# Peptides against a protein of PDB entry 5Z08, part 186

Target 1, 168 residues: chain A of PDB entry 5Z08
Amino acid sequence: RQKDEWAKKTSSLMKQLDWFIGEHLGAMLAAEELGGPVVGELMEIDPDDLSAGFNAHGKLKKATSQPDLDRRQRRIDDIWGPQDEQGQAHKRKRGADEALAASAEMRDLIEQLMNKLVEAGGDNSATYVEIPRESAAARFLVRSKVAMFHPNDARRLRLVDFGRDLDD
Target 2, 222 residues: chain B of PDB entry 5Z08
Amino acid sequence: GLPRLIDAIEEASKIPAKRRQTPIKPTIEKLTTHLYTHGASPDSLLRLADLLTLRNHLDQASLAAITRNLYPSSTVSDEVVLRFIGALGHGQLKPTLALQALFLRWLVMVYHLLENPGVLGQVYGVLFDLLDTAAIRPQLCHLLALVTRRKHVRPFRIQAILTLSRQTGGDPNLTGLLRVFKNYYPEIIVGDATKGRASAFKHPDPQWRQHLDEIQQRRSEA

## One batch from the design tools (peptide; made by RFdiffusion4, then SolubleMPNN)

Design b2_p20_2_s3 (from b2_p20_2, 9 letters changed)
Fold by OpenDDE base, seed 5:
Structure b2_p20_2_s3 (fold): chain B 168 residues (1-168), chain C 222 residues (1-222), chain A 20 residues (1-20)
Amino acid sequence: as target 1 above (168 residues)
Amino acid sequence: as target 2 above (222 residues)
Amino acid sequence: VPPPAQELADAEVAAYEAAL
């Protein structure tokens, strides 16, 4: 019974979250991964803006190769080839692809976090997901106080269990 | 002149907007126009700092407009700085966090005009302890980046920023501040959470800077 | 009509003045 109720609640939450991720959050997370503003500073991001990329201040930048950018941002800079008409179309497509990738990463991360929470059976030490990198998705969940890093290992992320604090 | 405009606004600030006999907006516009054209003297800056930082019946839009036009014609005294620092944080008597962010931005933009930049170093702890306040953190980190000296970079503050960086999911402003700390202590391990983007702390308003320089230049010619 | 934000600000200032 409790597992079924949890599954239903989780399913409902996942549907709402999936909608929110797909319609809004994915583009914002993609912008953050691209060195854009942190989620909350920019509410609407056009895929064209994602394709143009962001300067060191999170403002829209004309495509310049920044070698010290993370692999994802480098990939974006590499696709930001010469600003010809084909380059603009390729940029728009890329912005959309990055939003989709960010959405997929967020969905996957949330799914893993929820699965670990269910599997742990109340053991908080077993609720940690190993993350390969600190993604915009992971950072967003931490900023939103939905997730927390392991105090000694920033590669481990877990959902915040609000259940204990409400019953006390 | 500017003193008379400040007098009128000070008097109006004591009275709720609904009870004022005359709308204050035209006087605020005259004030902001005067400030934009001539800047504020040290004495006028102090009076305006009190209007901005002390609780009164002025609307937030008027306070923001004054702050955006708060060009010093000369230097900025320690007293003016301390008024703005005292206005930071949470409390019923304190300005809104949005206005506090504008004050911090202002301090960044006028930092080179401070009579004693060391005053900010003396209140470093007060500034540092506000880093958990998300609404003012960007401007606060920028100000701290200017103010930080070796004496301020202590193990407990390093750990505090590292902890807060993890808790905020690697806020770029905190990462930027950690880079400033690392300039004094290269051995500071910027953890994986800090591999993210760091703020470069560029001037927040180049147009404001240019206009300030024009006002300051007119003073040097007089 | 002053915006609701001004009424809140006025109420907050009034509360402060009453607490003094």
Scores: peptide ipSAE 0.009, ipTM 0.505, DockQ to the pose 0.030; fails the geometry check
Fold by OpenDDE base, seed 4:
Structure b2_p20_2_s3 (fold): chain B 168 residues (1-168), chain C 222 residues (1-222), chain A 20 residues (1-20)
Amino acid sequence: as target 1 above (168 residues)
Amino acid sequence: as target 2 above (222 residues)
Amino acid sequence: VPPPAQELADAEVAAYEAAL
């Protein structure tokens, strides 16, 4: 029963992740590879959000950082802004192709990481995937604390085993 | 005046919130209003630094509010700086990491008012060793970007930042700091791991800066 | 294959250490 619920939750999470990769993350990763903003900065409670202050209950006031959203949006808009129709179409097509490529890379990387984790049978040394390059996908997983590089080999990436760290 | 408000808050800080006969919030509001209007003298800054950095019964919202309004009317002494630096890192007696981030941000914003900017250079190692603390890293990198001189850019620190950059998936703040290092040693290879966007270390709060300038100008006219 | 960022970092550190 619990295993089946876990399997269902895992499957649901994987579907959600696949959706997120396809719909959002791929484009963001592609943007990062193209020199755009680093993915995940928005998920970190910006110290600026901290600086926006705490509400009366000690919760972070949502900084309506309209201006930073506007500046980021302007930078996104400046990166993606209406250049000439032909240049935009080519940039959009290239951007779409890059987003698809980034999505595929992320999916493949996650699959490899998961497969290695399963295959390793608890041996952390066997959980490393060899990556050909440090991609935006790999960096994102590391920033998200989902994966970690081998301490001595930046070509080796593994999933973080949260199960062990909770039992210690 | 400001000293009396500080006295009242100091006394209240000794008492748990549930045991206070009077709510502290109105006094904090008066303090923050006063600070916003007039700033804090060096003596008041020291007292406020103690309130902010020493363990007491003040709530985080109050501490954050004081920090956000901590406008120096004059200069910032080494002693005040060292109180904030001493409050950094992990420990039961230390302020929350969120508050530490505000302190670092404050130090960035008042850096030009330090009586001796060199004091931060003297504690450079302490600051640098805290880079692994993710919660304060953005502001810490910004402060280090201001403080870093050629003497601080050592091989072991270059290696440390590169290693940490890889471990963090290319934190833009670390990349930004590494660019500062590169200004002193152009031969530093910002490897592929650091191809990420570097932080530009812009002023954290332009409005705060403007208001600080107004407070500082009033003093020069007096 | 460009040397891994680590190898570059290590080489750089080694070069700096040798230059000191």
Scores: peptide ipSAE 0.007, ipTM 0.477, DockQ to the pose 0.014
Fold by OpenDDE base, seed 3:
Structure b2_p20_2_s3 (fold): chain B 168 residues (1-168), chain C 222 residues (1-222), chain A 20 residues (1-20)
Amino acid sequence: as target 1 above (168 residues)
Amino acid sequence: as target 2 above (222 residues)
Amino acid sequence: VPPPAQELADAEVAAYEAAL
C-alpha cells in the first residue's frame, strides 16, 4: 500500500515535472547550452532587477507586471530572435528542436537519477549516475540543490536524498 | 545644501517611520536629486556610507535609491570602501543581501575613483570568503576580478573556487573569476565542471558611467 | 499601512537596539 502510494505520487510528480520540462525548462536549458542566460541565476534577485525597478532618479518604475518569464523570454528572443523572415522560421524550428533535445536530456537524466536512488537501497555510494558531459540539465539540477556531483568526480551525479535527513 | 539634507535624513533614521513627524520620502527625493546633479563629496560619501551600512529606521527603497545615485564628485576614500566591505555578509546587523549586492555593484562602478585601490586587496580574504553567498556572488566575482593580483591567487583559493563551481553547477561568475586566476597561473586546470559559460564582467550600467563622467568632468573644470 | 519592507526593517532595527 505505501509503496503503491509512493509510486503513484512519484508518477504524478514525474508527470508534472515532465510538463514543466516540456513547456518551460527545455527552452531555457537549450538557451543555456547555446550560450544564453543561465537558468536559475535570474531567480536570484539580480541587483540589476533592483536597479531596473528604479529610474535614473531612484524613483520606483512601476514594475510593469510583465512576469520575469517575459524578460527571460525576451533575452532568449534577443539571442535567438531571427534576423530575417526566412531565417526566422528556420531559427524557430532549430530553437524548437534544441528545446526538445534539452527536454529529452533532462527527462532521461532525472529518470536515471531516480532509478539509481531506488536501486541503491540506501547505499549512497551506489546512487551516482555517470554523466557523459556536464549539460545544462545537470547544472540546473545542481543549482537547484536537487542533485550533487561526486566530490572527487564531476562525471558522477546523484540526487540529494531528502528522505534520509527526515528518517535520521 | 547636501550636508543639511544628510542631517535631516540622519535624524529621521533614528526614528521609526510610524513616529516621524514628517514624511522622509520628500527629503530622500531631494537628496537623490542633489546627488544626481552634483555628486557627493568625500565627506558626504562617508556620512552616506554610514547611513547605508549601519542599521537604522530607513526603508529599503530609500537606501536603494541613495545607493543608485551615489555618484562621487571626487575620489572615494579607504574609509568609505571599508564601510561597504564591513556591511557584507550574513547577520542581523548587516544590510539586506539585495542592498549588499548594490554596494558591490557601486564599488565596481567607482573602482577607478578609489584613492587607494590596494585597500580592496587588503580585504581580499573577506571578499573571497563570501563567494558562497549566492545573492551577492555575481557582483562579488566582478569586484574580485578587478581586485585580484598574483599574490591573491593561492592554491587553497583555486581549490575553493573549483569546489564551489562544482557545487553551484558551474556559475558563470565563478568561471569568470577562475579565468582571471588562470591569467596569473596558466597551469590552473579548469576542470570539466568549468567548461560552462564565463561572465565577461562588463560594466554594470553604461548610463551610470556616462553620468559619473559628466559629474567628474565638472570637478576638473572648477 | 507602511509597506511590509518597512515593518521588517523596523523589527530588525528594534532587535538590534535590544541586543545593544
Scores: peptide ipSAE 0.009, ipTM 0.485, DockQ to the pose 0.046
Fold by OpenDDE base, seed 2:
Structure b2_p20_2_s3 (fold): chain B 168 residues (1-168), chain C 222 residues (1-222), chain A 20 residues (1-20)
Amino acid sequence: as target 1 above (168 residues)
Amino acid sequence: as target 2 above (222 residues)
Amino acid sequence: VPPPAQELADAEVAAYEAAL
C-alpha cells in the first residue's frame, strides 16, 4: 500500500517534471546553451552587452563594425534580434528545435543519473555519470543542488543523495 | 533634524514591537524621507550602521528601507565600512543574508566615497571566504571585483574560485571575478566549467547613483 | 542549511523588495 502510493506519487512527480522540462525548462536551457540568461539567475544582462562581448580587460567591447559574431552570438541575435516575420518563423522553428534538443538532453541526463544511483546500491563512488560536455542541463542540476561534480573530475556528475544525511 | 529621528529609532529598537507605546513606522518614514532629501553625515552614518548591523528589535522591512535610502552626504569612514563587513556571514547575531546582500550592494554603490578604499583590501580575506554563501555571492563578487589588487590574487584563491565555479555550475559572478584576476595574471586558465558567461558588474542602480550625485553636488556648493 | 527562520526572514525581505 505505502509502496504503491509512493510509486504513484513518484510517477506523478516524474510526469510533472517531464511537463516542466518540455514546456519551460527546455527553452530556458536552450537559451543558456545559445548564450542566453543562466537559468535561475536574474542576470539583468542587457542583450546588447552580451552582443558586444568582453575585451581582454573584461570591459565591454564597443560595437566596432564586423564583430566576428561567434556562432553563439548569432544565436543570441537570432533570439533577441528584431523580429522580422520570416525571420520569426525560422527563429521559432530553430528555437523549438533547440528547446526539443535541450529537453531531450535534460531527460537523458536525469535518467542516467537516476539509473546510476539505483545501480550503485549505496556506493557513492559508483553513482557518477560521465558527461561528454558541461551542458546547460548539467549546470542547472548543479545550481539547483540536485547534482554535484566529482571534486577532481568535472566530467563526472552524480545526484546528491539527501536520504543518507537526514538519518544522521 | 536627522539626529532626533535617529534618537527616537534607537530608543524604539531596544523595545520589542509588541511593547512599544507608539508605532515606529511613521518615524522610519520620516527618517527615510530625510535621508533621501539630504543624505546622512558621517556621524549619522555610523549611528545608522549600528542600527542596521547590531541585533535589535527593528523589523526587517524597516532595516531594508533605511539601507535603500542610506545616501552619504559626504564621505564614508573606515569605521562605517567595518560595521557592515563585521555583519557579514552566518550567525544568530548577524543580520539576515538578504540584508547582508543590501549592505554589499550599498558598499559597491558608495565605493568611490570611501575615505580609505584600502580598508576593504585589508579585510579581503573575510570577504573572499564568504563566496560559498550563494545568497550574497552576486554582490560579494561585484565588491571583490572593485577591491581586488595584484596582492590579493594568490594561487590558493585562484584555485578556490575554480573549485567553487565547478561546484556552482559556473556561476557567472565567479567567472567575472576570475576575469578580474586574469587582468593581473593572464596565464590563469579558465577551466571548462568557467567557459560560461561572466557578469559585467554593472552599477546595481543607476537611479540611486544619479540621486547620490545630486546629494554630493549640494555638499560641494555649500 | 540555513535555519528555516532565516529563510523566512530572507523571503520577507525579498517580498518587501518586490513590493517596492
Scores: peptide ipSAE 0.016, ipTM 0.494, DockQ to the pose 0.061

Design b2_p20_2_s4 (from b2_p20_2, 9 letters changed)
Fold by OpenDDE base, seed 5:
Structure b2_p20_2_s4 (fold): chain B 168 residues (1-168), chain C 222 residues (1-222), chain A 20 residues (1-20)
Amino acid sequence: as target 1 above (168 residues)
Amino acid sequence: as target 2 above (222 residues)
Amino acid sequence: VAPPAQELADAEVAAFEASL
């Protein structure tokens, strides 16, 4: 009975999280990946704003090419084909695609983190997920105090176990 | 004049609010109005810095109001700067972190009026060691961005900011500061951890800047 | 001679940079 209630609550929370990721967080994370505002500075980012890219100030850029922008941001600047109606549609589509990609990355990361936590059976050393890169998703989880990096290895991320860390 | 207003506030600051015979708020309002209109002389700035940084019975709202109107009419001395720097960090005798953030913001806004801008470089370590204090980090990073020179960019500080950036999930202010470091040492790999948006250290208050410029201009005409 | 702590910091920075 208690396990079933826990399972139902967990399922409900996962659905709510999935909704939040899809509806809100994905676009914000995509904006951050594109050099936009860090999640928490802007509560709402229109996917259309993602297509314009962001300046070093995280304001919507007018198209100025700075070289140290992540390859993804360079691709957005390169897809400034002619400002015809088709070009705007392609930009909007790309912004939506980046939001979807960010949503997928966040979902996958959360799933991996949760799976490792369950598999570790109480060994905190086994709870780390290897991340290929520090994504906006990973950064968000760390800022939110939901996850933490391994102290000696930035490629290893784990969920914060609030139940254990309170007892130590 | 301003000195008499400061005298009245200094005396009131020694007395708990409940024991004051007269409300201090009208005197604070007169002070802030005067500061807004005329600015503060170097001598007045020092006295006000002591009122702001030393523990007294003034309420936080009054202290914040004074700080927000602390327009220098001329230059800012090293002594004034050091009062504000000495007030930073944790401690029962130190101002609130909210007030400390206002002090740092003020230092950013008056940086160009410092008699000796090098004074902040001398206390660079003190400032840098406070980066873990989240409440003041935005303004602190901005100030450090102004103050940082090649001599301050040391390996241990590079590592410290990288570590703190990871721990904070890529605080854009830290990323901004690390970008300043990279200007001196291009080989600094701003790790993927810092690929977050760098804060642009823009002027915190353009209106305050404009008003300061007006006050400073009146001095040059006198 | 950079103090040992600075060499360690340099090594840590280098290791971190190499890990990227």
Scores: peptide ipSAE 0.010, ipTM 0.461, DockQ to the pose 0.014
Fold by OpenDDE base, seed 1:
Structure b2_p20_2_s4 (fold): chain B 168 residues (1-168), chain C 222 residues (1-222), chain A 20 residues (1-20)
Amino acid sequence: as target 1 above (168 residues)
Amino acid sequence: as target 2 above (222 residues)
Amino acid sequence: VAPPAQELADAEVAAFEASL
């Protein structure tokens, strides 16, 4: 029962995260990878907002910050966009390609982290994914307290086991 | 006069200390006293920039003493600026990093006397690429804080500072430079790793400023 | 005419320079 609830919660979280990655986060991560603004504290998905967003009825409180994210993303795109129309089309395409790449990287990283968590069977030492680089995706997950680095190896990343911390 | 002192030091700089017939220290002291009292003309300033930046047989203490007393009596030319910029970085023919830090500090203190402040903007990339050099980073960040304009704030440079800030554990000088960038683009989020205390980039030597102002005032009265 | 944002940025830089 608890494993099934965890699996359902995890699946729901992953769907929401996938949506968020596809619609918003991918572009922001792409901006960070391109040397734009870091997805900072304002997107501190307060672990309490992630945790509090799951009320006992599974309704995520709509992150009230959605309108501000869209405004920021547009503004970032406007700031770094080309001035010339032809340049604008090429940069829009490049920006879209970078956003897709960042989204794919984030999805892959999350999938690896989830797979390792499942395979580890409760062994925390086996839950680490080796990351080839400190990506915007990896940094975001750590800042959001969704993942943590190994204390002695910054190339090893694992999911924070929210299931254990909620039961304590 | 100052030209004769420079002549003597230039000649001495060609000869190793052990082979000099006369000690150079008394001549350096006369030079630094003259510079402190009267400052350096544009022509003298260029000659002194060459002595400071080109490899010669002058000792580090003498070079540092000249740099600490390098008061311009007038403006600072682009040529003088470019001598100091060309002396930055790693290389067998370049001055020591300690001396480079003094040059950067000097450029900060005389920035308002540059004939063309835009010259530093033209070499912005050269300056920026040296941020990884810890020994000169404090003064380099201060100079970049003065020089930075909107055209210099680019995505790749934002990322470079952010990356370097993480690698350095949040160097306050880098955080200070990021704040300058943020003035041009408020959307730049200084991440938690950079929430450290930013440097305020205060004038590095108020006494030196005051003395410079006195020398500059004498020029305006002449 | 420099965009208002550039004028603000230049003013902040000027204020920073004046604080030196």
Scores: peptide ipSAE 0.018, ipTM 0.304, DockQ to the pose 0.015; fails the geometry check
Fold by OpenDDE base, seed 4:
Structure b2_p20_2_s4 (fold): chain B 168 residues (1-168), chain C 222 residues (1-222), chain A 20 residues (1-20)
Amino acid sequence: as target 1 above (168 residues)
Amino acid sequence: as target 2 above (222 residues)
Amino acid sequence: VAPPAQELADAEVAAFEASL
């Protein structure tokens, strides 16, 4: 029963992750690879956004973060914004292709990381995946504290085992 | 006046919120209003720094509100700076990491008002060793970007940032700090691993800066 | 073989140390 619920929850989480990768993360990772914003910076509730959420008197400012969100969004929109039709079509196509590539890379990387974790049978040394490059995908997983690089070899990435660190 | 408000808050800070006879919020609001209007003198800054950094019974919202309104009317003494620096890091007696981030942000915003900017350079190691603390890293990197001089850029610190950058998946703030280091040592290769967007360390709050300038100008005219 | 980024970082640190 609990294993089945865990399996169902894991399957649901994987589906949600796959959806998130395809719909959102791939494009963001592609943007990062192209020199755009780092993925997850927006998800860090900047203590300043928590602080910026408050007026000088400590009252919640309504998020007039519109201008800097608008500037980041304008930079995203300037990166993605409607330039001339042909250049936009090529940029959109390139952006879509890069987003698809980034999505595929992230999916593959997660799959490899999970497979190695399962195969390792608890041997942390065997949980490392060799990565050909430090991709936005790899960096994202590290920033998210989902993965970590080998301390001596940045070509080796593994999932963080949260279960062990809690029991120790 | 401001001293009386501080006195009232100091007394209230000694008492748990549940045991206070009067709500502290109105007094905090009066204080923050006063600070916003007039700023804090050096003496008041020291007293407020103690209230902010020492363990007391003030709520986090009140402490944050005071910090957000901590406009110096004059200069910031070394003693005030050292109170905030001493409050950084992990420990049961230390302020929350969220409040520490606000302190670091404050130090960034008042850096030009320090009586002795060199004081931060003297505690550079203390600041640098806190870079592993993710919750304060953005503001800490910004402060370090202001404080860093050639004497602070050492091989072991370069390596430490590079290592931490890898471990953090290329934190933009660390990359930004490495760029500052590179200004002193151009041979530093901010390699592909740090190809992430470096933080530009822009002023955290332009409105706060403008208001600070207005407070400072009023003092120069007096 | 150290990853190129780490090799570069290590080489950079080594070069920096050698330049002092």
Scores: peptide ipSAE 0.008, ipTM 0.433, DockQ to the pose 0.014
Fold by OpenDDE base, seed 2:
Structure b2_p20_2_s4 (fold): chain B 168 residues (1-168), chain C 222 residues (1-222), chain A 20 residues (1-20)
Amino acid sequence: as target 1 above (168 residues)
Amino acid sequence: as target 2 above (222 residues)
Amino acid sequence: VAPPAQELADAEVAAFEASL
């Protein structure tokens, strides 16, 4: 009974997490990757806001200045034709594509972290995932106290094992 | 030409049906006839993908008719693919599940025309997480069967699909997808609840395929 | 005459609706 309830609760929680990632978190992570606000400062990011890009202070940029946009913002701009009314539909659409990409990255990272935890069989040293970069997704998980970096290698990330910390 | 038809439909899509001065149905019929005869260019596909995936005032029958006749005359860009993927799920701003099923079916039928098939692999998790949605599961499993690579077959996903298969009483599409997974991990034990018939993931519409091939051949001769 | 693809698509939508 308790195991079945736990399985149901876990499944429900995962479904809610997947929904949250897809509907909200992806856009926020995309904004953070573009130099926007850190997740928690802005709860709702319009895809149109994502398309405008962000200044060094995380504020929305006006469309006119060509700052050295990071690779993701360049990809957004390359996908963005001129800002006419047709450009706004394209703008919302690209914001959605970047949010989708960020959602996919977050889901992939969570999956890798969970798989390593299962494979490690209780060996904490084996629970680390190698991350190619410090992504907004990785930073979010660390800020949320869901994951932690290896103390000596910032390219290695693991889930926080709350079950062990409660038994100690 | 096709661009002018799309222009007219785009303008009509901004206006509620009751406030339109002219019926849209004749223009939709002209569009679908043109698409059936000539297919859609990459640029036209992108515009049509927007009409299909973004909330507008077009009726469901018109959207379905466009989707059914959405023959690419060339390749399908990553951008077009991502539009359809972004339209999947239960959000209020998303298309109906019936229309989403048609989009997934379309992606299956045009998979060989994707400029970069790897784009679907990048959004694999998005697709996989929708497997609990019964309305789109058949087409979703078929698409995943095409997209799945070794990198996607992970212990978490294996367990998830096994659990879902038990919960659904052994959906044949899930069993079919598990068979694809088993090609990469032979040790996957399909539990007793999954001893059912697996889907073979046959082409959804052989006539549509044949007509697509005819449209594609005309491009190679030009 | 609706293009054959339209009839098939209508049948598929009908089959999907009938499966609900």
Scores: peptide ipSAE 0.015, ipTM 0.325, DockQ to the pose 0.047

